Peptides against a protein of PDB entry 8BZL. Designs and how they scored, part 109

Target 1, 228 residues: chain A of PDB entry 8BZL
Amino acid sequence: SYDRAITVFSPDGHLFQVEYAQEAVKKGSTAVGVRGRDIVVLGVEKKSVAKLQDERTVRKICALDDNVCMAFAGLTADARIVINRARVECQSHRLTVEDPVTVEYITRYIASLKQRYTQSNGRRPFGISALIVGFDFDGTPRLYQTDPSGTYHAWKANAIGRGAKSVREFLEKNYTDEAIETDDLTIKLVIKALLEVVQSGGKNIELAVMRRDQSLKILNPEEIEKYV
Target 2, 242 residues: chain B of PDB entry 8BZL
Amino acid sequence: SRRYDSRTTIFSPEGRLYQVEYAMEAIGHAGTCLGILANDGVLLAAERRNIHKLLDEVFFSEKIYKLNEDMACSVAGITSDANVLTNELRLIAQRYLLQYQEPIPCEQLVTALCDIKQAYTQFGGKRPFGVSLLYIGWDKHYGFQLYQSDPSGNYGGWKATCIGNNSAAAVSMLKQDYKEGEMTLKSALALAIKVLNKTMDVSKLSAEKVEIATLTRENGKTVIRVLKQKEVEQLIKKHEEE

## One batch from the design tools (peptide; made by RFdiffusion4, then SolubleMPNN)

Design b1_p15_1_s1 (from b1_p15_1, 10 letters changed)
Fold by OpenDDE base, seed 2:
Structure b1_p15_1_s1 (fold): chain B 228 residues (1-228), chain C 242 residues (1-242), chain A 15 residues (1-15)
Amino acid sequence: as target 1 above (228 residues)
Amino acid sequence: as target 2 above (242 residues)
Amino acid sequence: EKEEKRRAYAERLFE
């Protein structure tokens, strides 16, 4: 039978499929985002790449446009769909509006996409949360988080995935204006936050940095080690 | 519990997609397929289970499919699903060639199919494809490549990997014997035979039960070749003598 | 063993 109504309200008002999708996110590798003064940083737990796996094909941080990048936690295949649609929208926006998207705009687009999949017949929610970072045209750094429900909020710092609770607790204690005073301090904060849940030090961290008017830079392991 | 087993692919309370997991379980019962990347080529080796005397001998490869001039794949899982997916791969590759007047990059073809597979896990009224694929190819961007995809729409690049029956054991053996940077196509072929001999539930490995294809570059062109039975016999014989 | 395989496959979904 074609199950048309996948996401429905329970008698107590819960959307079980959305809640269960959030549980799927909690099984994902931990991702952290921090907004600095003139920098945005994404860090992701690098699961031990299976021996013989090509590391090139295991990316959890991706560019959506020149001024926006995204990390996610949850179902990788679902994330790919969201990323592809977001990229198309970023390009469409450039063509139609003749300006790059704001970070809020593309976040809202992604959030709306996710929300539609919670309400559309014959569709399950996306099993992903995302951290979306970048710079608006005015040079303002932004960090947004979205979840399977399609909700989104702006953050100074946030974490998603299996270690998110511990990382958030760390960030709540350690995120200060002094801690993000410089780009290097901001990067260090992200690394320290991830090290709360990542075993074996900097080798298991993927880190990406975006500075004002610069493209996304993925740090190599050596660059990460200097901050450890 | 049972309620999530009988319906369209939905999340369990624990955040699991049981229909996808069950599709993967079904693939575990399929014939073994191996892929090995070498410095000078890439290969697929697949178990041939359906040896019927009445099969038209013209059917050279049951499990290995040429996708275009630069790519081939092997399939583990439901045959009907495999036929649909392999046909779709060919169509995607041809449409790309027509549109851009150049061959589709290997990873792009893989991702295109993976998006289709993912859709069948998310949209109602559909079941996941009960198929995993190994892809071998060459392109100007990354050279020789090996990819694996599963029913979820996930994929990854590999130096060596296995799908189907006893895949976990095969992967363990590959991890032990694969030497990074030193793998020739010849050594890869020998390794494939070694692993298949241990992973196939047969008393004796025979050339009739093994399909092998190699992808190489000759004079600036990709050459996809299915090994003849005699060539496979020679490889098996060499292994038995070691 | 089957549960471990299922778990391994499930973990790949979230990779």
Scores: peptide ipSAE 0.054, ipTM 0.629, DockQ to the pose 0.806; fails the geometry check
Fold by OpenDDE base, seed 1:
Formats: sequence, C-alpha cells, structure tokens
Structure b1_p15_1_s1 (fold): chain B 228 residues (1-228), chain C 242 residues (1-242), chain A 15 residues (1-15)
Amino acid sequence: as target 1 above (228 residues)
Amino acid sequence: as target 2 above (242 residues)
Amino acid sequence: EKEEKRRAYAERLFE
C-alpha cells in the first residue's frame, strides 16, 4: 500500500525510519554550535554555492526569534517547515505569555513536533537535526541539539551533519574554559572546528554570532578571515 | 533496497527519498526551460515540443504561465501536475492580494508552493509532484528575481539556471557566459538562444520550437510579454550570424 | 501567575 508511511518498530525494537532520517542528516552540510560565556556561535559549512545561485537563498542559519537562532543539517525543505512552525510558536508565546521563549522551550516544541512525525501514520520523520542557540531572558546562553527522533539535549558544544564526528572530536579536545574565555576566542574555536572538515578556508564558512542583548549577527567573509 | 522505491514517504537506509529522486529524473526528460536574470529584466525561455498542427487553440505559451501581474513561471515535468501547481500559485497570489491589499512578494509565493511540494514528500497517500518550476518576477523588495524549485520543495534564487532536458549542460554554458553585473535583457536573450541552440535535441533551432517571455519594468509597472515568433526568429538569425 | 500561564500554555501545546 502506497498510502501509509509507517514508522514502526522493527522486531529488535528499532525505528528504522528514524534511523534512516538520521542518515539523511549525515548527508547534510556540517553545522557546529558553541556556547561561550556571553556568546553563542553557530557555524555552517557553505556548500559551494553554484556560481549563479543567489547566496541569500542558501542560508542555513536562521533566526527563530530575536533571542533564538537555529542551524540545521539534512533536508532543507523539511527544515523550512520546522523553522516556520517554530517562528509561529515564538510569536504566539510572546503574545500569550508576554515573554520571549526560553531556548529550552522552543527546542522542546521543535522536538515534540519531530516526535509526532515519528508516530503519526502517513507521515515520515523530519530528515533534519538542529542546533538551537540563544539567550534566555535572564541572559543565560544556551545551546540545544535535536535530531529526527525528537530527542534533545543541552550542550556546551556540538556538531551535526557531514563531518560532525570530526568536528565533535575536535571540540572534545579543545573546548575548555580558556578556549571560550572571550567572545573572540569562542568564535575562533568554532572556525577552527569547522576547518577540520571544510576545505578552502574561511570562504566556505557561514558564521552567526549572538551576544547577550544583541541581535543575531552574521559575519561577513572578511570578518571570518580575521579569525583564521 | 528496491523496497523503498515504491513508497513516497519512506526514507531509504541511506537516507534518500527515492520517489523524489525519481520525480527529478522524470523532469530530466521534459523540454528544456531556461531562466536568466538581467539588470533591466528577467526572462524565461522554454522548448516547445508539441507542435501539433491540429491543435485548435493557438497556445501562445504552452510552458510559460502568468501567475499575476508581477510574476510568471515555466514548468518542466508532468503536465497535469504542472497545471495543478500553476493554478495553486495563482490562488495563493490572489489570496495574498486579497488579504494584504498588495502583491505577494516573489519569494513568498515560491516558498508557499514549495511547502506544498514538500508536504507531498512527507505525508502518506501522496506522491511527489513531478514538476520543476522556474519563476520570474519583480517585487519592491528585491527587484527582478529568478527562482527554481524542484519536487522536494527545495528552491533557490538564481542569476541564471535551467531545468529539464540537458539542464546540466545548459547550466555549465550559463556559468561560462553569464557576466555578472553586465547582463542586459538583450544580452540575456542572446544567451538564451545560444544555450538553447546547443542544448535542445534538435538539428536546428527554429522559432516555432522556442517560447520566450520577458519581464520588465516600464513606468513603475511590471510588463510580462511573450515574444512573438518573428521576434524569436530574429534572435535566432542574429545568433546564426555571429 | 506568569508561570501558571506558561504551564497552561505548555500543556495545551503538548496536547
């Protein structure tokens, strides 16, 4: 029957469609997130933008709200759906509760959305993992990661997508309190981490920075080169 | 792994959506469509394959559809699917106009349709649309624009691109000859003819086999015009003389 | 009161 994509348990208790969705994530470009002391940084591998492609339409880092940003790895079209839903929720929360969402809250919302798509008949899992960063109202920087299953955890640093293993290994070795002592050092750490898997240096990196009480800033290539 | 070929909403073990890929493959067999962005306009050029002398309706444009006053699209793939999607685009644009009393921004229209396409890849009981689209338009936010969308619901903005038969070769040619910042609509038209002449599976390019539409701004209004056959003939002739 | 509203809102979202 063509009609029902069923995420069902295998005899050994695995949800194959979720696992396969995770494989889809691994085909995505690498994204990295790092939580500093007073900064959160997202970096993504710029896929070689086709020479004739408009760069504005190839953004892999997006704002969910003024205080929350997201990077993703996996199916771009799936990500768009999640992003839109999350943005609506952020606005709804502001209207209803009269405060911005916490990073955890919006992560949980996204995670719940993903989970529902793993359990609903006729729906496949989202083929995306996400790194969600931002600041809570109290000024605390946060980094969360979610996967196609709908699981989520808080991280100091993490990576998703192609090359994530290498990036994580780098971060495990190099993420120290000293390495994130300043905003600049934190940014440098992200760049160095991405350079483990990105060829041709800083030109192929997109970097977004959010500081306390500041809006998302996407660094231009020149700014990135200063840290290389 | 062939088990995953038949279901529209199932990931393969490798994380692939085979039905989407197969839809894209089907589009590769469709007639070539080109889009080129210029400084003073944007154009679509499409291969016309069905020249039936017995067609009662002189379709001025078989593959190019006006969406609203500011946007047009060209389609490659399953005709029936294309008709549904182009109609949906028109409806979305009209609903937006009604709601906001202004024309829908180009990218928003593209995105809205892409969300529909995406849904057909994720929800059971549906197959992906076997259609890729090129969109041309103008809005006050970004000016002249060219977009491409595929069955996955993915889209991108382009300076120049191609869908359908021999699209890869066409894109390569466009990359070589497209001069960023220096592209006039006139030069874009010439480039379109050049690329079509090389990429169409025809012995000789003829005006009867090519549809071209241009989108320009005149006196603060968008003008969408399908070129007359004579105009296309002149473009072809000019190319042959070069 | 804000926490209660947040909780109530969250409960509605997960229903």
Scores: peptide ipSAE 0.026, ipTM 0.632, DockQ to the pose 0.013
Fold by OpenDDE base, seed 3:
Structure b1_p15_1_s1 (fold): chain B 228 residues (1-228), chain C 242 residues (1-242), chain A 15 residues (1-15)
Amino acid sequence: as target 1 above (228 residues)
Amino acid sequence: as target 2 above (242 residues)
Amino acid sequence: EKEEKRRAYAERLFE
């Protein structure tokens, strides 16, 4: 019976559940990704941590592997499921292929996972978009974005979440070769982009940096303030 | 709007999961549960609504469940759902212990259950669990810990928090009175009584209507203790004298 | 008040 299909085409050809999942993403905190020359940077709007909440448990940027990081916008619980599956795949790939995943490979894996949840009966789409950054084995920095539909693309810079439009407009104007000439300039670009939508300055920004052949570094508030 | 209310958990046009929100609404009508983290321990305090004289006293606690030697939880919401989830927590903890020959880290246990909760919000033929949980525990990685989880599968660590009836008011009071870095278990107990006295829809707070458990470390071992009614009475009396 | 509580809770879904 047709009553079991959650994600179905409308008469006019729309997948409303996918579109509505995209609306859920727009309610999420803003995330920004920028690819520099030899650096990738993720920035996320910190929600005002409730005064009594442990900040350690509020992480919006996570490592998928030593060479890949992800930020997301949308349903946090949905994101955790995707992150865990991606981490398992990264490890499986290392064991099977004897090389770390390419950023494209893991992005495609995540995208395929999302797509299956848009087509499988009895499942709703994931209410998340993700920015996936990292380095391929050859040292090439990469940035990808995925949405609830399972579509993915490579980007120089992008934003997702509630402030994404304003941040993207800023990046479109300010992303130049000069603006990413150095690692520090690239970091500054991300911070400036986030400040377009974040009212309380550097205290409300989470920033993660990955340089070539280096592990993910999450900047502390003091380090972020140096760039403001 | 009603079309999205009755079916499997699906997104509304506005990107809302109404079935999850409705599950959370159900929890708002449940008895109050409070958790407070101290420097020397962590506690749970829960409202006991079902005071039936014929209840077999064998039940150590109606709302507080021991999960393993290092963790306990309190539940707000549908009792049947709570029983399923608390049993699952115990099974997860036991499987981990058998596999790794060490206790499961607190956050890992919380996360494992939260993944189950999330699945019940995404897969067809399932409804969300109408349950929020507070978790208290100790592990070698982070020491004393307090977590909260909800029907969506979201969780967070807390210094102090509240779920169930009048939880918003309780959280507001906790924010005002919680002193970061200076909280002893004794002061936490006093704070718990203070908050419950103001947030419970009872004319007078009685020890019969409150369950309190503490988690401490003694000689390198975790001790989970449910306070006796007399101990709770003393705490209430002390609060009334202040 | 119930609607505010629902909204506040809904906001937590996206934290």
Scores: peptide ipSAE 0.068, ipTM 0.639, DockQ to the pose 0.799; fails the geometry check

Design b1_p15_1_s1 (from b1_p15_1, 10 letters changed)
Fold by OpenDDE base, seed 5:
Structure b1_p15_1_s1 (fold): chain B 228 residues (1-228), chain C 242 residues (1-242), chain A 15 residues (1-15)
Amino acid sequence: as target 1 above (228 residues)
Amino acid sequence: as target 2 above (242 residues)
Amino acid sequence: EKEEKRRAYAERLFE
């Protein structure tokens, strides 16, 4: 029965549904994350919003909590489910532990959720990868990535989605201590990285910045253009 | 028959659990993990395949996980499955400690996880974990111990064993060179390097591609230590000079 | 190409 999306092993040891979910991620808009010294920056490719669409409704960067935000690539509907569950967990953690989640904690939660969907009957994997950034309580900036399999790692910088390879190659070459020495330089690095795959400059980039002890700030197009 | 390949883990007409076998096949493609029991300690050696410049250096060990003060494990297979299982191991160990006010015996921890693995092979709607584990530990009952478990929930104690890529060849080499009763931790480390050098699909063994952890007893306490890159380099160099 | 992609994926999925 095609109705039971069950992730099973192939004869050669592959989980095809997870692989296909990763292919779905590759079709998604590019997202990039960079950890600076005292800043975390997320950048995403803006799809040309249909003239009649409210630009405010298509956010690819969302807050999970005051100290954590996430960008994703892949299926937007799947992302919504993950985001909502993550937000609930962040609040639950605050209530139960009386401290905000660490970036690692919430990443692990999301990763575990994704993994369970790769092993549960009647469920398909989530078709999303996520970049999760934020600050731990001690003020340490963190960047994590998770994929449809539920794997997660900490990164200095990374990219997901359609242009991820090119963006990653750029970051591998250009991510240095000097390049992230200041907040502005870190922001510039993200913009330059995205410009490797985005043709129309600052108008097609959404940028979010979280500085130490500050709330998430979404930069407006004018602010982005100042860095370009 | 394709019917047995695409559904929940069920027996084939021949009595085979294909999903478990396929999970084992997946593990065969994973990085090599090796365990060696010595008289004065036990070690894990694992291949590091994911060397990315942009990885945050906070990850001291990719494949070796501390479970509690007396146990560690290494994993071959699906990373996400491994994370779930290693977390479960930690929880089991912690719950035992809280309940009994003593650390969980090594074999009991292994068995508890194996029961979970087995359940994922028997209950409908679940797939096997695509993970094999090597466990190293110390307890007051059996001293230093090395265990291996697979996706079926089977486990065994070993003096030396290997999982992942080229595991069969590694085991053969271990059988040849392992001397029962004469194995020191130092000799075990040398043996680990020797075996990895031959079994890893790399032209030259480098310290960046190898993780090694040792478990020893010092002053009545278990010490789990991940070797520094420089220490691994020295081991490799020594092997090359021999 | 599909096999390479599968291998690359496996390398990411499998530690």
Scores: peptide ipSAE 0.016, ipTM 0.525, DockQ to the pose 0.027; fails the geometry check

Design b1_p15_1_s2 (from b1_p15_1, 9 letters changed)
Fold by OpenDDE base, seed 4:
Structure b1_p15_1_s2 (fold): chain B 228 residues (1-228), chain C 242 residues (1-242), chain A 15 residues (1-15)
Amino acid sequence: as target 1 above (228 residues)
Amino acid sequence: as target 2 above (242 residues)
Amino acid sequence: SAEARREANAERLYE
């Protein structure tokens, strides 16, 4: 059966394992990314962390480099593999090219990695989508999304995971130049978008902010509540 | 659909990896292992199920493995898989030590093994390891640490956790009784006995059925100690008196 | 139930 073969097209031209990997992404918690004027913001739904779990080891938002961070939805273990390879590539690029990666470059690298895992009989696709945000060397904020197929696109705003549809619908209606006019408004937009799918307000949201020429900042719950 | 049960490297239409899930279910039938982090140490407590009279008593610990001078682990699941993984952990730790002339950080060792586990869920012709592990350790970066990993290659840090049989009930009890910031190794040991007494499918908890190891720091060195049977008996007795 | 446990385990695989 075509649905069992990793690299075989169906008669109608579908790669079922890639499509099923996309379903795996939908099992992940919601992540949202928004590109502002001089800011990029990632927000994620905090899965109820078990009371006795160390929060340090549960990160849905991670830095790939000083100028790039990523949020993901889907298989956690798969994400770790992708993150590690991306980090290595970022460092390698700095050493060989003597400049940080562009957000597009590292996205393309990740996308290419994912694509290769769709074309080998000995490998299943990665069960993750990622939102990749950061700043290029020229100070331009960027947001990219990649999926299990290895496709990637640039976005003004997007969402991945279980609540992505609702969040995207919200963003399509509410993403305007006025809504991102300031850093604070951009952050507020992300929070409002997440609140479409997250219950109990700011306690279940993690926010990461990257401003031009600044490092990634993860907002604490108190800071998030100021925007609610 | 049960059609996707036969291959480890394929997604179901719902995006599930059934063989990984089944491996996790198999672990649920294994002996109980507990880990508890304290301010002054960390411990592992494991159910000993295979009490065969003909077993050579020289086996100090059936389910608790020393990995290096600063780390130990306990295993729930397939013994043969456990042996392979524990050996790999030792090799990784040793290679790191040789390369960097310092012990491998705890989390880095855990992640290295988890990457191997993950690979066995993604590459064709392989099955997931039918093993979950609890790791205890000390390093200069984070001090005392407790980690849990599963067949998927996922891992997390914990203050207290349980794997194997009745793990959900054990975790619930740990959540109720674990006092964050005030946990001593002594209190952790008492808690371990309390939880095991309630979660093990035995009529009476005995020292023969429980293995306990503690990891502490003495004079700037890590000390990993497996408790003697007499010590475990005393802990059980104390619990019964309370 | 065994099914409930499997579902709970499955949920742990995804973030």
Scores: peptide ipSAE 0.412, ipTM 0.810, DockQ to the pose 0.755
Fold by OpenDDE base, seed 3:
Structure b1_p15_1_s2 (fold): chain B 228 residues (1-228), chain C 242 residues (1-242), chain A 15 residues (1-15)
Amino acid sequence: as target 1 above (228 residues)
Amino acid sequence: as target 2 above (242 residues)
Amino acid sequence: SAEARREANAERLYE
């Protein structure tokens, strides 16, 4: 059966395992990324943390380097592997090239990694999509998205996960130059976008903000409520 | 959906990894293991099912394994898989110690094994490990810690949790009775007995059927101790009197 | 039910 083959094309040209990996992504909670003028913002739907679970170990947004962060949707364990590989590459790049990675570079690295797992015999695709945001060394904010196939593109705004369609539709209507004119407006846009799919407001949202020449900041619930 | 049951490391049309899910279901049939984090220590309590009269009692613990001086784990699932993974944990910890001249941080050891577990879900010719683990440990970064990992390679930190048979019921009980910030090791032990008494499919809880290990700090050193049968009996007796 | 448990387990795999 072609749908069971990891690295085989169907007669109609489909890679079913890649498509099925994309379905795995849709089982993940929603993540949204927005590029502002001098800010990049990631927002994620928080999965209800079990009462006795340590919140420290539940992270949907992570730093890849000082200038790059990532949100993912899909298989948590797969994401950890990708994140670790990306972090190593970021450090390696700093050592070998003596500059931090560009957001495009690290995205391409991740994409290439994913692509190899779609073509290598005996490996299934990664069941994750990622939103990768950050600043290049020239101060340009960047947002990229990558899928299980290893494809990647630059975006002004995008979403991944189970509510991605609704969030994207919202962003298509509401992403304007005016809507991202300030950092605060950009953050508000992300929150509003997430509220299309997330119930109960700020309690179920995690936001990460990276401003130009600043480190990644995870907003606390009180800070998020100020934007709601 | 059953057409994908026979293959490992593949996605179903709906994006599911059935073999991982089935491994997790299989673990539900294993003996119950509890972990509870306290202010002054952390404990593991495990059901001992293999009580055979002809077994050579040379083993100190059937379900609880010392990993290094600062960490121990309990396993629920396939015994052979458990042996492989616990051995790997020990090797990872030793290699780290040799390389860095300090003990491996607790979470780092957990993640290292979880990466291995994940690999067995992604690389062809392999099946998921039919094992979930509870980890207890101490390190200088986070102090006392409790982790849980499953066949997917996913893990999380916990204040209290349960794996194996009747784990859902046990977790519910823990949620009700666990008092955050007020949990002493003594109270944690009592809670463990309480939960095991209700979740184990036994008419009467016996010390012979329960293994308990505690991890504490004494004089700046980690102490991992498996409770003696008499100590467990006393805990059970106290519970029965309440 | 077994199915309910499997679904619960499946949900834990994704974030």
Scores: peptide ipSAE 0.388, ipTM 0.793, DockQ to the pose 0.750
Fold by OpenDDE base, seed 5:
Structure b1_p15_1_s2 (fold): chain B 228 residues (1-228), chain C 242 residues (1-242), chain A 15 residues (1-15)
Amino acid sequence: as target 1 above (228 residues)
Amino acid sequence: as target 2 above (242 residues)
Amino acid sequence: SAEARREANAERLYE
């Protein structure tokens, strides 16, 4: 039944539901990812958590596996579905292939999932973009971005969400080999990029750092202030 | 805008899910439900609107449902939707118990239902559930817990929160009066009465219009108790004397 | 206002 078709081509060749899902992403808070030499860094704008809300249940940065994490912008509930699917795939890959996923592999998996939701009858697109960072088993740092359409690309640095344009402009100007020469400089670059759109300093920023052969580390506010 | 708000949950040109927003608006017209986390317990307080003397079944708890031995919930929104979701919660909890031979952790139960809610916002031919829930529970991982979920499938943990009619005002009051780390169940009960007295559209708060359940731990067991009308009356009386 | 509430509710959906 044509009535079940949610994502269809317009007469002018547009997939409006995909485009509108991209607009949903822009309603999300800003996330930034930067690939350094031996480090990957995710930074997110913290949405003001209600005073009485448990912060444990509010996470914009999530681990997919020991070697991969992601940040998202857009619909929170949609993100949870994608994250759960990705986590299951990461575990499945470890069991079947006996190696952790490459960052590209899991990105492609997520992208394929998103794409299917743009082409399946009776499903709307996911209203999320994601920055996926991590290390391949060879120790290479990687950064990928996915959008609601199911496209994905590798990046040196990128941003998603409401402030993404400003952050990207900053990164285009300031991402140099010198700027990522050290882990600390890479972290500083992320913070500076986020400060383009976040008015209140380090208190409204969450940072996640993954170094080679190390687990994901969420920086505490005191650690962030050292870079500000 | 009408093209995107009347059909299956789809994105508007601005990236909004209007059917989800409308479901949330519908909940705003439902009776008030409060949840408060204390150091020694957690409570739900809900407005009881259906006080019809001709009701054959003495529904002792109209809005508060026991889910298992360690969890209860309160609902705001469409009653029929609420019944479906509460039954689903019970089934999920029971399936988990059977599979793992231990009670389902509180957050996992909440998440499982939220995934269902989310699905009803993404798949064609379905509408969002017109229900928000407050969950109270205890598990060995996090102790006493309070959660809130909405039609989108979003959820969060709370120290205190409110859903339904005048929820924003109630939340504001809770923010003012909730003392982190110092909240006893006794104080929480008093706070619940205070907030309900101000947020319910009634001239005078009466025990017949309020349901209160507490979840505590006694001798290593969870105890879920619905307060008797006399107990609620005493709480109201104490509030009036202050 | 009812409109303000709807907008506030909408904002809660996005992170």
Scores: peptide ipSAE 0.391, ipTM 0.797, DockQ to the pose 0.737

Design b1_p15_1_s2 (from b1_p15_1, 9 letters changed)
Fold by OpenDDE base, seed 1:
Structure b1_p15_1_s2 (fold): chain B 228 residues (1-228), chain C 242 residues (1-242), chain A 15 residues (1-15)
Amino acid sequence: as target 1 above (228 residues)
Amino acid sequence: as target 2 above (242 residues)
Amino acid sequence: SAEARREANAERLYE
């Protein structure tokens, strides 16, 4: 196998395949994450589900564990691989350490996985960014983002995908302590942020909410409309 | 842009995987395959292109493959790739059965193959599979199911869908005529014939050029049946009379 | 057009 290194440094010191993978992320639908006081919220732009498609099989938000969920933007097939690996790690951690993963831990795991695919010969980078939210065992809400390079950071709020720039600009202006004072306000903030880029209002938004000591809840369209 | 066309696992500057896109284009030239989910069953209908009189083996089904007792698939694309993937599906299903002493859930089988497909888009030295598949199946979790997968390793569940030649037109027709919640297997068969008649580049639809398989439940068992030519002829005749 | 089909196919790859 002439496994030539796919990801190599340019003369200018750039990893073009990583940069191009980031462009792949921009082709994905917008996802937004916000950390509240006792809540984490993920919102995604729903692609118009083809009338004949089963909605069950189209998910941009997935649980990694009981205390962690993830939204992604980019290549769907790539995301599935990452999600599966992350889920396995979450379960493994529970078995070996006897505690759920921290949000940081699983983010770091995902980031490391992505990084390996930027350095391993014969592999292309993952064409996905992810927003990872959840609660640590101490009840602290967390939000992390990771990109194709394997970098990750903790955020108060962030966005990925096609409309990420506009959403981030909105969040930078509107994310205040007052704006996240309550769970409802936090949810409202996410919806408002998504509405910057999503056409046709609340019908094209999917929201996932995780409250302290509660399981992931996907809001139905009717619930979303209450916040619009 | 052409520089990135030749390498199988390289992102373009715009973040595109051209080889995957080209594989999908290649599938567009393959024979048409339809899948339709009904309340009481699921079906595959496939165009049969290779009718060679000198073929010694009367392949009862050229494009429809039984995967296990509860699942079947239809393939559009490169035949050799299809053979490899269908064999892999059978192996995965069998290994699961041996390991867990129960049939593999439909979606899990689809996902397992899709992970393989995805790998061929990410690992160097490999090309994407030039194959899309339609899967029909039954399991205790979701009942009757229809899935579609493509060279990227992406998949989705469908009520009705089409792959191969003129798939876009077929999907449009399915969207118009598919009645959610009211689809019987009988009506699905009629719909399949209707769509194939319009999408196949043949002047007249004949039973020789169409393969149809149905998956039903009888007495708590899955029954996968390939329709006989006479049965297909009757379906075509009924359509012509309407 | 072939180009339109390719673009449509490409869009299916990303979510």
Scores: peptide ipSAE 0.371, ipTM 0.773, DockQ to the pose 0.766

